# Peptides against a protein of PDB entry 5FRP: the designs that were tried, part 6

Target 1, 225 residues: chain A of PDB entry 5FRP
Amino acid sequence: VEWTESIPQIIATREDISKELNQALAKTFIDSDPRVRRTSVMIFNKVPVTEIWKNITNKAIYTSLLHLAREKHKEVRELCINTMAKFYSNSLNEIERTYQNKEIWEIIDTIPSTLYNLYYINDLNINEQVDSVIFEYLLPFEPDNDKRVHRLLTVLSHFDKKAFTSFFAFNARQIKISFAISKYIDFSKFLNNQESMSSSQGPIVMNKYNQTLQWLASGLSDSTK

## One batch from the design tools (peptide; made by RFdiffusion4, then SolubleMPNN)

Design b1_p8_6_s4 (from b1_p8_6, 4 letters changed)
Fold by OpenDDE base, seed 4:
Structure b1_p8_6_s4 (fold): chain B 225 residues (1-225), chain A 8 residues (1-8)
Amino acid sequence: as target 1 above (225 residues)
Amino acid sequence: DFSIELKV
């Protein structure tokens, strides 16, 4: 753990990390101690993306990072999912594609597929986290249409079949959620009107309101677990 | 193996 904690400073101060250091770092991602794995993931959060790409040249490190998205240890997994999504976004924004970094990009370009495949675990907490990182990092709000389309195409261009399926399911679910929220708002407005509540439609709308709330709530993970 | 199985 202590060794791994020193790595961010080393990366920040050195122009080149030795092959041996890269190999040693790669081993920390598969260490039996989840604390070591966690600390290894944190390197990608603490070090600027440009420095990571410059100094971490062993592809095994990136592959191992992506593998931790399926980590059984909850804290490590959650950290990894956020980290890799953010790293992906930062890489797209700041790192040029060159001949020298092609092999690393081949791995990084699979991050979207890796994340979308997590839906197949069928865990509500994981699903919520993946939803969150999609909106925050993979497909963020972008007012420039060309940039937004380019990002979307980039994300989709490396999807496997399962990721595409998850992508379509995600979008369909989002549409349903959006519709439900819209109805929730409409019902709320109706129920706040005394005349409307006293009408024959009052009980009907109340029932629909309750159903809508129940549906929305059923999609939420238990924050206590 | 630290990995959670993906259900198909």
Scores: peptide ipSAE 0.206, ipTM 0.870, DockQ to the pose 0.104
Fold by OpenDDE base, seed 1:
Structure b1_p8_6_s4 (fold): chain B 225 residues (1-225), chain A 8 residues (1-8)
Amino acid sequence: as target 1 above (225 residues)
Amino acid sequence: DFSIELKV
């Protein structure tokens, strides 16, 4: 743990990290101690993306990082999911594709697929987290249409079949949620009108309002779990 | 193996 904790500082101060250090770091990602694995993931959060790409050249490190997205240890998994999504976004924004870094990009380009595949675990907490990182890092708001399309195409270009299926399911769910929210708003407006509530439609809309709320709530994870 | 299996 202590050794791994020292790595961010080393990366920040040294222009060239030895092959041996990379090999040692790679081992920490598969360490039996979840604290070591966690600390290893944190390197990607503590060190600027440009420095990571410069100094971490062992492919096994990146592969192992992606593997931790499915970590049984909750804290490590959650950290890893956020970390890899952020790292992907930062890499797209700040790292140019070169001949030298091609092999690393081949791994990094699979991050979206890795994340979308997490929906197949069928865990509400994981689903919520994946939803969050998609909107925050993978497909963020972009007012420029060309940039937005380019980003989308980049994300999709390395999808496996399962990721595509998950992607479509995700989008379908978002449409449904959007529709439900719109209905919720309409029902709320109706229920706030005294004349409307006194009408024959009052009880009907109240029931629909409650059903809509229940449906929306059912998709939310329990924050206390 | 520390990984959760994906349900198909």
Scores: peptide ipSAE 0.195, ipTM 0.864, DockQ to the pose 0.105
Fold by OpenDDE base, seed 3:
Structure b1_p8_6_s4 (fold): chain B 225 residues (1-225), chain A 8 residues (1-8)
Amino acid sequence: as target 1 above (225 residues)
Amino acid sequence: DFSIELKV
């Protein structure tokens, strides 16, 4: 753990990280101690993306990072999912595609597919996290249409069949959620009007309001767990 | 193997 914690500083100060250091770092991602694995993932959060690409040249490190997205240890998994999504976004924004880094990009380009495949675990906590990182890092709000389309195409260009299926399911769910929220707003406005509540529609709308809330809530994980 | 299986 202590050794791994020193790596960010080393990467920041050294222009050339030895092959040996890369090999040693690769081993930490598969260490039996989840604390070591966690610390290894944190390197990607502490070191600028440009420095990571420059100094981490061992493909096994990136492959191992992606593998930790399915980690049984919750803390490590959650950290990894956030880290890899952010790293993907930062890489797209800051790293040029060259002949020299092609092999690393081949791995990094699979991050979206890796994340979308996590929906097949059918875990609400994982689903919520994947939803979150999609909106924050993979497909963020972009007012420029050309940039938005380009990002979307980039994300989709490396999808496997399962990822595409998850993508469509995700989008369908988002539409439903949006509709439900719209209805919630409408019902809330209605219920806040005394005249409307006193009408024959009052009880009906109250029922629909409750149903809408229940539906929205059912899609949320228990924050206490 | 630390990985959760994907339920197909």
Scores: peptide ipSAE 0.203, ipTM 0.869, DockQ to the pose 0.105
Fold by OpenDDE base, seed 5:
Structure b1_p8_6_s4 (fold): chain B 225 residues (1-225), chain A 8 residues (1-8)
Amino acid sequence: as target 1 above (225 residues)
Amino acid sequence: DFSIELKV
């Protein structure tokens, strides 16, 4: 743990990390102690993306990072999911694709697929987290249409079959949720009007409001259906 | 192996 905690400082100060250091770091990602694994993931949060790409040249480190997205230890897994998503976004924004870094990009480009595949675990907490990182890091809000489309195409270009299926399922769910939210808002507006509530439609809208709310509550909690 | 199995 102590050794791994020192790595961010080393990466920040050294232009070239030795092969030996990379090999040692790679071992920390598969350490039996979850604290060591956690600390290893934190390197990607503490060190600027440009420095990571420069100094972390062992592809096994990146592969191991991605593997931790399925970690049984909840804290490590949650940290990893956020970390890898952010790292992906930062890499797209800040790292140029070159011949020299091609092999690393081949791994990093699979991050979206890795994340979307987590939906197959059918865990509510994991699903919620993946939803969050998709909107925050993978497919963030972008007002420029060309940039938005380019990002989308980049994300999709390395999907495996399972990830595509998950992607479509996710989008379908989002559309349904969006529709329900829209209805919830409409019903809420109606119910907030005293005249409307006193009308013959009042009880009907109240019923629909309750149904919509129940659906939303169940859908948010039941990521497994 | 610390990994959760993906239910395929």
Scores: peptide ipSAE 0.190, ipTM 0.857, DockQ to the pose 0.106

Design b1_p8_7_s2 (from b1_p8_7, 3 letters changed)
Fold by OpenDDE base, seed 2:
Structure b1_p8_7_s2 (fold): chain B 225 residues (1-225), chain A 8 residues (1-8)
Amino acid sequence: as target 1 above (225 residues)
Amino acid sequence: MPEIVLEV
């Protein structure tokens, strides 16, 4: 009888410890030291997604994680963007939608919108990173058509109007880049042929090649900055 | 509070 009466108290004590831990962890995401914020983000990379969903129950932690995507500290921002995109993908693959986790899912379902909204910052480094995490984690290559469509619909289902506009702009840019790369390849093949280079078209194609390279390079971040 | 990158 006495051990059965201690179980509710042990459960309550564990819930209190879990609550205190969650409250302490929530403070670390807003710490003034970027090293503390970085370490907090790294929890999402070091702990399995299932254990995160089980033990991190404070909504403020997830909201704070999403907010760090817009942090001025480059290293913390970059880590956060990769971390949240990966965490979103892992959550979709491994976490069932239940009544108990609904409120956390409402936050996690905004990750794609949060990421697509980073394009409005108009920073080339952020744009390249968001491009990368879209292809790696949000909309990975899926050979199964039904799974690919389902993932796309899931990603888009929680978009705000700005994220939709950003999504269409992104896709339009990707089509332009793909066309420019195709032209770069065609021009490179032409210029690698000695007979073609010696033709009246040689100088014209060389100019178009250089223009195509300059256009492609203008869309890339300066790796020296 | 972490400093936010402002939308320009």
Scores: peptide ipSAE 0.023, ipTM 0.723, DockQ to the pose 0.093
Fold by OpenDDE base, seed 5:
Structure b1_p8_7_s2 (fold): chain B 225 residues (1-225), chain A 8 residues (1-8)
Amino acid sequence: as target 1 above (225 residues)
Amino acid sequence: MPEIVLEV
């Protein structure tokens, strides 16, 4: 733990990280202690993206980061998912594609596929987290149409077949959620009107409201679990 | 590492 906690400061103070330090860092991502793995992931959050790309040249570190998205340890997994999504977005914004960094880009370009493939775990907590990082980091709100389309094409250009299938399923789910939310709002407005609630439609709308809530809730993680 | 089993 303590050694890995020193790495952000080492990266910030050294122009080049030795091959041996990169090899030692690569081992911390696969350490049996989840605290060591957590601290390793935190390097990507504590160090600027430019300094990560400059100093972390061992491919195994990036590959190991992506593997932690499937870790059974909830805290490390959740941290990893957020970290890799943010790192992907920052890399697209700040890192030029060169001949020298091509091999790292080949790994980083798989982050969108790695994230969209997490939907096949069928875990509601993972699904919510992946939803969040998609909207925050992968496909952020961009008012410029050309930039938005370019980002979308960049994300899709490295999808595997499963990620494409997941992407379409995700978008279909978002449409269904949006429709259910719209119905929830309409039913809520109806039920908040005393005349409407006292009408013959009141019980019918109340039942539809409850069904809509149950459907919306069934797609959300239980924050108590 | 113990991976999350993908439900297929």
Scores: peptide ipSAE 0.022, ipTM 0.714, DockQ to the pose 0.097
Fold by OpenDDE base, seed 4:
Structure b1_p8_7_s2 (fold): chain B 225 residues (1-225), chain A 8 residues (1-8)
Amino acid sequence: as target 1 above (225 residues)
Amino acid sequence: MPEIVLEV
């Protein structure tokens, strides 16, 4: 733990990290102690993306980071999913594609597929987290149409077949959620009107409102588990 | 590492 906690400061103060230090860091991502793995993932959150790309040259570190997205340890997995999504977004915004960094980009470009493949775990908590990081980091709101389209094409260009299937399923679910929210608002407005509530439609709309709420709630994870 | 089993 303590050694791995020193790495952010070493990266910030040195122009080059030795091959041996990169090899030692790669071992911390596969350590048996979840605290060591957690601290290793936190390097990517504590160090600027430019300094990570400059100093972390061992491809096994990036491959191991992506593998932690499927870890059984909830806290490390959740941290990894957020970290890799953010790191992907920052890399696309700040890191130029060069001949020298090509092998690292080949790994980083698999982050979208890695994230979309997490939906096949069929876990509501993982699904909500993946939904969140897609909207925050992978496909953020961008008012510039060319930048938004370029980002979308970049994300899709490295999809595997399973990630494409997951992407279409995700989008179909989002349309259904959007429609359900719209109906929830319409029903809420109707039920807030006393004349509407006293009408023959009042009980019918109340039933539809409750069904809409139950459907929306069934897609949410239990935050207490 | 113990992976999360994906449903196929």
Scores: peptide ipSAE 0.023, ipTM 0.718, DockQ to the pose 0.098
Fold by OpenDDE base, seed 1:
Formats: C-alpha cells, sequence, structure tokens
Structure b1_p8_7_s2 (fold): chain B 225 residues (1-225), chain A 8 residues (1-8)
C-alpha cells in the first residue's frame, strides 16, 4: 500500500520511470489486496494524463486497468470504470498519436468497447455507472458539430460487434426514456391544472402518470442495496 | 443479448 501511494509523487517529479518501477507497478494492479489494486487505479486519477503516458510505458499496466472493470470487488470496479472512462477522454484531448505510443493507443482505444460490453452483465448498478461515464467522458455534450462527430467516430471506430449491439440498445433505451420523461412532463402539467383534474380524464391521466413513474424508477438501481 | 426489454 504505502509504496503504491508514493507512485503519484514519483511520476510527478521524475521525467523517466525505470523499467523495473513499471514492472513493480504492473504487479500492484493484480495484487491480492483490493486496497493495493485501488491505490494503483488512483494513480491514473492523481497524475496528469501527459505524465502517465510519458512514464507508464508497460502495456500490462493499461491492460490490467481495463481488466479491473470486471473486478469482483465493487469499490475497485466502480473506481476503475470511472477512471478508465476519464483517462480515455483525457487521452483523446491531450495525447497525440505517435509511432512510439501506438501500442498503448491500441489498448486505450478498446476502452469504449470494454465499457459497452459491461451491459452484458445485466447488473443495474453497473448499467447506471456505464450510462454515467458515457455521458460524462465517452460522448460528452459538445456544441461543436465537427468535434461531436469526430468524437463519435473515434469511439465507434474500435467497437467490437458486441459493443455495437450494446450501443444501439443504449440509444434505443435513451429514446424510450426521453419519451417517458416527455410524457411525465405532459401528465404533470395536466395534473397541476384543477379543471383538467376535475374532468373525466383526471383519473386516467393520474394512472398513466403513476405507470410512467414506475417505469422510470424500474430502470434505476436500488440505492439501498 | 442485453435486450433492454423496456416493454411500454
Amino acid sequence: as target 1 above (225 residues)
Amino acid sequence: MPEIVLEV
């Protein structure tokens, strides 16, 4: 633990990290102690993306980071999913594609596919987290059309067949959610009007409102579990 | 398949 906690400061203060340090760091991602694995993932959050790419040259570290997205330990998995999505976005924004970093980019370019493949676990908590990191890091709100299209094409260009299937299912779900929210708003406006509520349609709209709420809530994880 | 079966 303590050694791994010192790594962010070492990366921030040294221009080059020895091959031996990279090999030692690679072992911490597969350590039996989940605290060591957690601290290893936190390096990618504590160190600037540019310094990670300079100093972490061992491919096994990046591969091991991606494997932790399927970690049995909930806290390490959740941290890894957020970390890898953020690291992907920061890498696209700040890291140039060179001949020297090509092999690392081949791994990093699989992050979107790795994340969309988590929907096949069919866990509501994982689904919500993947939804969150898609909107925050993979496909963020971008008002510039050219940047938005370029980001979308970059994300899709390295998808496997399963990730494409999940992407289409995700988009179909978002359309359904958007429609349900629109109906929730329409029903709420109707129910807030006293004349409308006193009409023969009042009970019918109240029932549809409750059904819409139940449907929207059924897509959320139980925050109590 | 993750059929996100949202029956309407």
Scores: peptide ipSAE 0.024, ipTM 0.706, DockQ to the pose 0.034

Design b1_p8_7_s3 (from b1_p8_7, 3 letters changed)
Fold by OpenDDE base, seed 5:
Structure b1_p8_7_s3 (fold): chain B 225 residues (1-225), chain A 8 residues (1-8)
Amino acid sequence: as target 1 above (225 residues)
Amino acid sequence: LPDIVLEV
């Protein structure tokens, strides 16, 4: 743990990390102690993306980071998912594609596919997190249409078949959620009107309101679990 | 009100 905690400072202070240090760092991502794995993931959060790309040249580190998205340890997994999504976004924004970094980009370009493939785990907590990082990092709000389309095309261009399927399913779910929220609002407005509630439609709308709430809630993770 | 078929 302590050694791994020193790595961000080392990366920040050294122009080049030795092959040996890269190899040692690669081992920390697969350490049996989840605290070590967590600390390793945090390197990607603490060190500027440009410094990561410069100093972390061992492909195994990036591959191992991506594997932690399926980590059994919840905290490590959650951290990894956020970290890799952010790292992907920062890399797209700040790292030029060169001949020298091509092999690392081949790994990084799989991050969107890796994330969209997490939906197949069918875990509500994972789904919510993936939803969040998609909008925050993968497909962020971009008012410039050309930039937005370019980002979308970049994300999609490296999808595997499963990720594409997941992408379409995700979008379909969003439409359904949006519709349900709209109905929830409509029903809420109806139920807040005393005259409407006293009408013959009152009980009917109340039932639909409850069903809508139940459906919306069923798609959300239990924060208590 | 369109029947929201909430496909659960």
Scores: peptide ipSAE 0.030, ipTM 0.745, DockQ to the pose 0.019
Fold by OpenDDE base, seed 4:
Structure b1_p8_7_s3 (fold): chain B 225 residues (1-225), chain A 8 residues (1-8)
Amino acid sequence: as target 1 above (225 residues)
Amino acid sequence: LPDIVLEV
């Protein structure tokens, strides 16, 4: 009998603690200290996705997480971009859509648009990172055709107009990169053949090889900066 | 103001 009377108080206490914790956590995402913001983002990497969805119920936390993708502090931004992409993928794989979590899903479903909109910043480091997280987390390799199509449709279904434009530009760039890599391989094979190099085409192919390398390199970020 | 926004 006594244990039953304690349950409402325990539930109320847990709810209050949860609310206060969520309110406190929401403040840390907008803290002026980048170290605090970084630590807050790391929660999403350290805690299982199921526990995040269970315990982080304040929508402002998720909104603030997404906002950090445009963080001026490079380390926080880079961490945030990886974190939100991974969290999106894990959420799609592990979290059921319910009426209770609908408001959170409305935010999480905007992660793809948030990421694709980062291309408009026109920063090579950001572009490279966004490229990486798209292939790793948003649109990963999936051998099951139905799962792959459903994932693609899910990603696209919440795109804004700018994200769609970015998506098409991305795909067009990938085709160009693929073609350039193929040509690089062909030119490399040609240049490795002594008979080919001694031909009238030798200097022409060498020039095309160099142009191809320069084009490929121009799309890469300087890892030293 | 938290220096959050990359000025594009």
Scores: peptide ipSAE 0.023, ipTM 0.712, DockQ to the pose 0.122
Fold by OpenDDE base, seed 3:
Structure b1_p8_7_s3 (fold): chain B 225 residues (1-225), chain A 8 residues (1-8)
Amino acid sequence: as target 1 above (225 residues)
Amino acid sequence: LPDIVLEV
């Protein structure tokens, strides 16, 4: 743990991280202690993306990072999912594709597919986290149409078949959620009107309101779990 | 062995 905690400072201060350091770091991602794995993932959060790409040249580190998305240890997994999504976004924004970094890009380009494949686990907590990182890092709001389309095409260009299926399912779910929220608002407005509530439609709308709430709530994870 | 399993 202590050694791994020192790595961010070392990366920030040294222009050339030795092959030996890369090999040692690679081992920490597969350490039996989840605290060591966690600390290793945190390197990607603490070190600027440009410095990571410059100094972390062992492809096994990046591959191991991606594998931690399916970690049994909840905290490590959650940290990894956020970390890899952010790292992907930062890499797209700040790292040019060169001949020298091609092998690393081949791994990094699989991050979107890796994340979308987590939906097949059918865990509500994982689903919510993946939803969050999609909007925050993979497909962020972008007012520039060309940039937005280019980002979308980049994300999709390395999808496997399963990731595409998840992508379409995700989008279909978003439409349904949007519709349900709109209905929730409409029903809420209706129920807040005394004249409307006293009408023959009052009980009907109340029932629909409750059904809409139940549907919306059923898609949310229990934050206490 | 990394405790890396959520493969359903």
Scores: peptide ipSAE 0.023, ipTM 0.710, DockQ to the pose 0.126
Fold by OpenDDE base, seed 1:
Structure b1_p8_7_s3 (fold): chain B 225 residues (1-225), chain A 8 residues (1-8)
Amino acid sequence: as target 1 above (225 residues)
Amino acid sequence: LPDIVLEV
């Protein structure tokens, strides 16, 4: 009899601890100290995705994580962008969609839009980071066609209008970059040939080579800033 | 594209 009466109290205590922990954790994401916010973001990197979904049930934590992608503090922002992209990918791979986790999935499904919307800031450092996380986590290289298509459709299915516009602009930019790289290679081959360089086309190709390099470099962030 | 300001 006494043993059975203690079980509800233990369950209630654990739920209360979980709730209190979630409430405490939610506060750390909005803490004035960037170190506290950083530590909070790092939880999503250190704890397995399955354990995050199990133990972090407060929607405000996930919303706050996504909000940090636009934080003023560069280090926290950069960490957040990488973290949320990785967390999205891991969630798609490891977490089933259930009735119980639907509300969290509604937030997590906005991660791609949140990331693609960062291109509108028009910051080269942010753009490079978003480019990186897209290729690493959102739309990774996948040799299986069905998996690749499914991932793409999943990402696109929750886009807002701005994210779609950004997505198309991104793809158009990738085509332009690919073309520029191809031209860079062609010009480099030409410039490496002495007979070609001594021709009337030599100076013309050299100029085009330089223009191509300048164009490619203009899309890169200044590593000194 | 309109510049989206980093949220303060």
Scores: peptide ipSAE 0.034, ipTM 0.766, DockQ to the pose 0.178

Design b1_p8_7_s4 (from b1_p8_7, 3 letters changed)
Fold by OpenDDE base, seed 5:
Structure b1_p8_7_s4 (fold): chain B 225 residues (1-225), chain A 8 residues (1-8)
Amino acid sequence: as target 1 above (225 residues)
Amino acid sequence: MPEIVLKV
């Protein structure tokens, strides 16, 4: 733990990280102690993206980061998912594609596929987290149409077949959720009106409201689990 | 590491 906690400061103070230090860092991502793995992931959050790309040249570190998205340890997994999504977005914004960094880009370009493939776990907590990082980091709101389309094409250009299938399923789910939320709002407005609630439609709308809530809730994680 | 098995 303590050694890995020193790495952000070492990266910030050294222009080049030795091959041996990169090899030692690569081992911390695969350590049996989840605290060591957590601290390793935190390097990508504590160090600027430019300094990560400059100093972390061992491909195994990036590959190991992506593997942690499927870790059983909830805290490390959740941290990893947020970290890799943010790192992907920052890399697209700040890192030029060169001949020298091509091989790291080949790994980083798989982050969108790695994230969209997490939906096949069929875990509601993972699904919600992946939903969040997609809207925050992968496909952020961009008012410029050309930039928005370019970002979308960049994300999709490296999708595997499973990620494409997941992407379409995600979009279809978003439409269904949006429609259910719209119905929930309409039913809520109806039921908040005393005359409407006392009408012959009151019980019918109440039943539809409850069904809509149950459907919405079934797609959300239990924050108590 | 123990990974989460993808349900196919």
Scores: peptide ipSAE 0.022, ipTM 0.690, DockQ to the pose 0.128
Fold by OpenDDE base, seed 2:
Structure b1_p8_7_s4 (fold): chain B 225 residues (1-225), chain A 8 residues (1-8)
Amino acid sequence: as target 1 above (225 residues)
Amino acid sequence: MPEIVLKV
């Protein structure tokens, strides 16, 4: 733990990180202690993206980071999913594609597929986290149409077949959620009118309102689990 | 490392 906690300072102060340090760091991502794995992921949150790309040259570190998205340890997994999504977005914004960094980019370009493949775990907490990092980091709100389309095409260009299937399922779910929210609003407006609530339609709309709420709630994780 | 298995 303590050794790995010193790494952000070493990266910030040294222009050249030895091959030996990169090899030692690669081992910490696969350590049996989840605290060591957590501290290793935190390096990507504490060090600027430009300094990570400059100093972390061992491709096994990036591959191991991506594998932690499937970690059974909840805290390490959640940290890793947020970290890799943010790191992907920052890399697209700040890192030029060169001949020298090509092998690292080949790994980083798989982050969108890695994240969309997490939907096949069929865990509501993982699904909500993946939904969140998609809107925050992968496909953020961009008012410029050309930049938004370019980002979308970049994300999709490295998708595997499974990630495409998840992407289409996600978009289809968003349309259904939007429709359900619209109906929830319509039913709420109807039920907030005393004359409408006292009408023969009142009980029918109340039932549809409750069904719409149950459907919306069934897509949310249980915050108690 | 203990990984989550993808459901098929």
Scores: peptide ipSAE 0.022, ipTM 0.686, DockQ to the pose 0.127
Fold by OpenDDE base, seed 1:
Structure b1_p8_7_s4 (fold): chain B 225 residues (1-225), chain A 8 residues (1-8)
Amino acid sequence: as target 1 above (225 residues)
Amino acid sequence: MPEIVLKV
């Protein structure tokens, strides 16, 4: 733990990290102690993306980071999913594609596919987290059409067949959620009108409102579990 | 590491 906690400061103060230090760091991502794995993931959050790309040259570290997205340890998995999505977005924004970093980019370009493949676990907590990181980091709101299209094409260009299937299912789900929210608003407006509530349609709209709420809630994880 | 198995 303590050694791994010192790594962010070492990366921030040194222009080059030895091959031996990269090999030692690679071992911490596969350590049996989840605290060591957590601290290893936190390096990608504490160190600027440019300094990570300069100093972390061992591709096994990046591969191991991506593997932690499937970890059974909830806290480390959740941290890893957020970290890898953010690191992907920061890398696209700040890191040029060169001949020297090509092998690392080949791994980093699989992050979107790795995240969309988590939907096949069929866990509501994982699904919500993947939904969140897609909107925050992978496909963020971008008002510039050219930047938005370029980001979308970049994300899709390295998808596997399963990630494409998940992407289409995600988009189809978003359309259904948007429609359900629109209906929830319409029903709420109707039910807020006393004349409408006293009409023969009042009980019918109340039932549809409750069904819409139950459907929306069924897609949410139980925050108590 | 113990992984979450993907449902296919």
Scores: peptide ipSAE 0.021, ipTM 0.704, DockQ to the pose 0.099
Fold by OpenDDE base, seed 4:
Structure b1_p8_7_s4 (fold): chain B 225 residues (1-225), chain A 8 residues (1-8)
Amino acid sequence: as target 1 above (225 residues)
Amino acid sequence: MPEIVLKV
């Protein structure tokens, strides 16, 4: 733990990290202690993206980071999913594609597929987290049409077949959720009117309102688990 | 490391 906690400061103070230090850091991502793995992932949150790309040259570190998205330890997995999504977004915004960094980009470009493949775990907490990081980091709201389209094309260009299938299922779910929220609002407005509530439609709309709420709630994780 | 089994 303590050694891995010193790495952000070493990266911030040195122009180059030795091959041996990169090899030692790669081992911390596969350590049996979840605290060591957690601290290793936190390097990507504590160090600027430019300094990560400059100093972390061992491809095994990036491959191991992506692998932690599928680990059993909930806290490390959740941290890894957020970290890799943020790191992907920051890399696309700040890191130029060069001949020298090509092998690292080949790994980083698999982050979208790695994230969309997490939906096949069929875990509600993982699904909600993946939904969140897609909207925050992968496909953020961008008012510039050219930038937004370029980002979308970049994300899709490295999809595997499973990630594409997951992407279409995600989009179809978002349309259904949007429609359900719209209906929830309409029913809420209707039921807030005393004349409407006392009408022959009142009980019918109340039933539809409850069904809509149950459907929306069934897609939410239990935050207590 | 023990991976999460993907359901196909």
Scores: peptide ipSAE 0.021, ipTM 0.693, DockQ to the pose 0.097

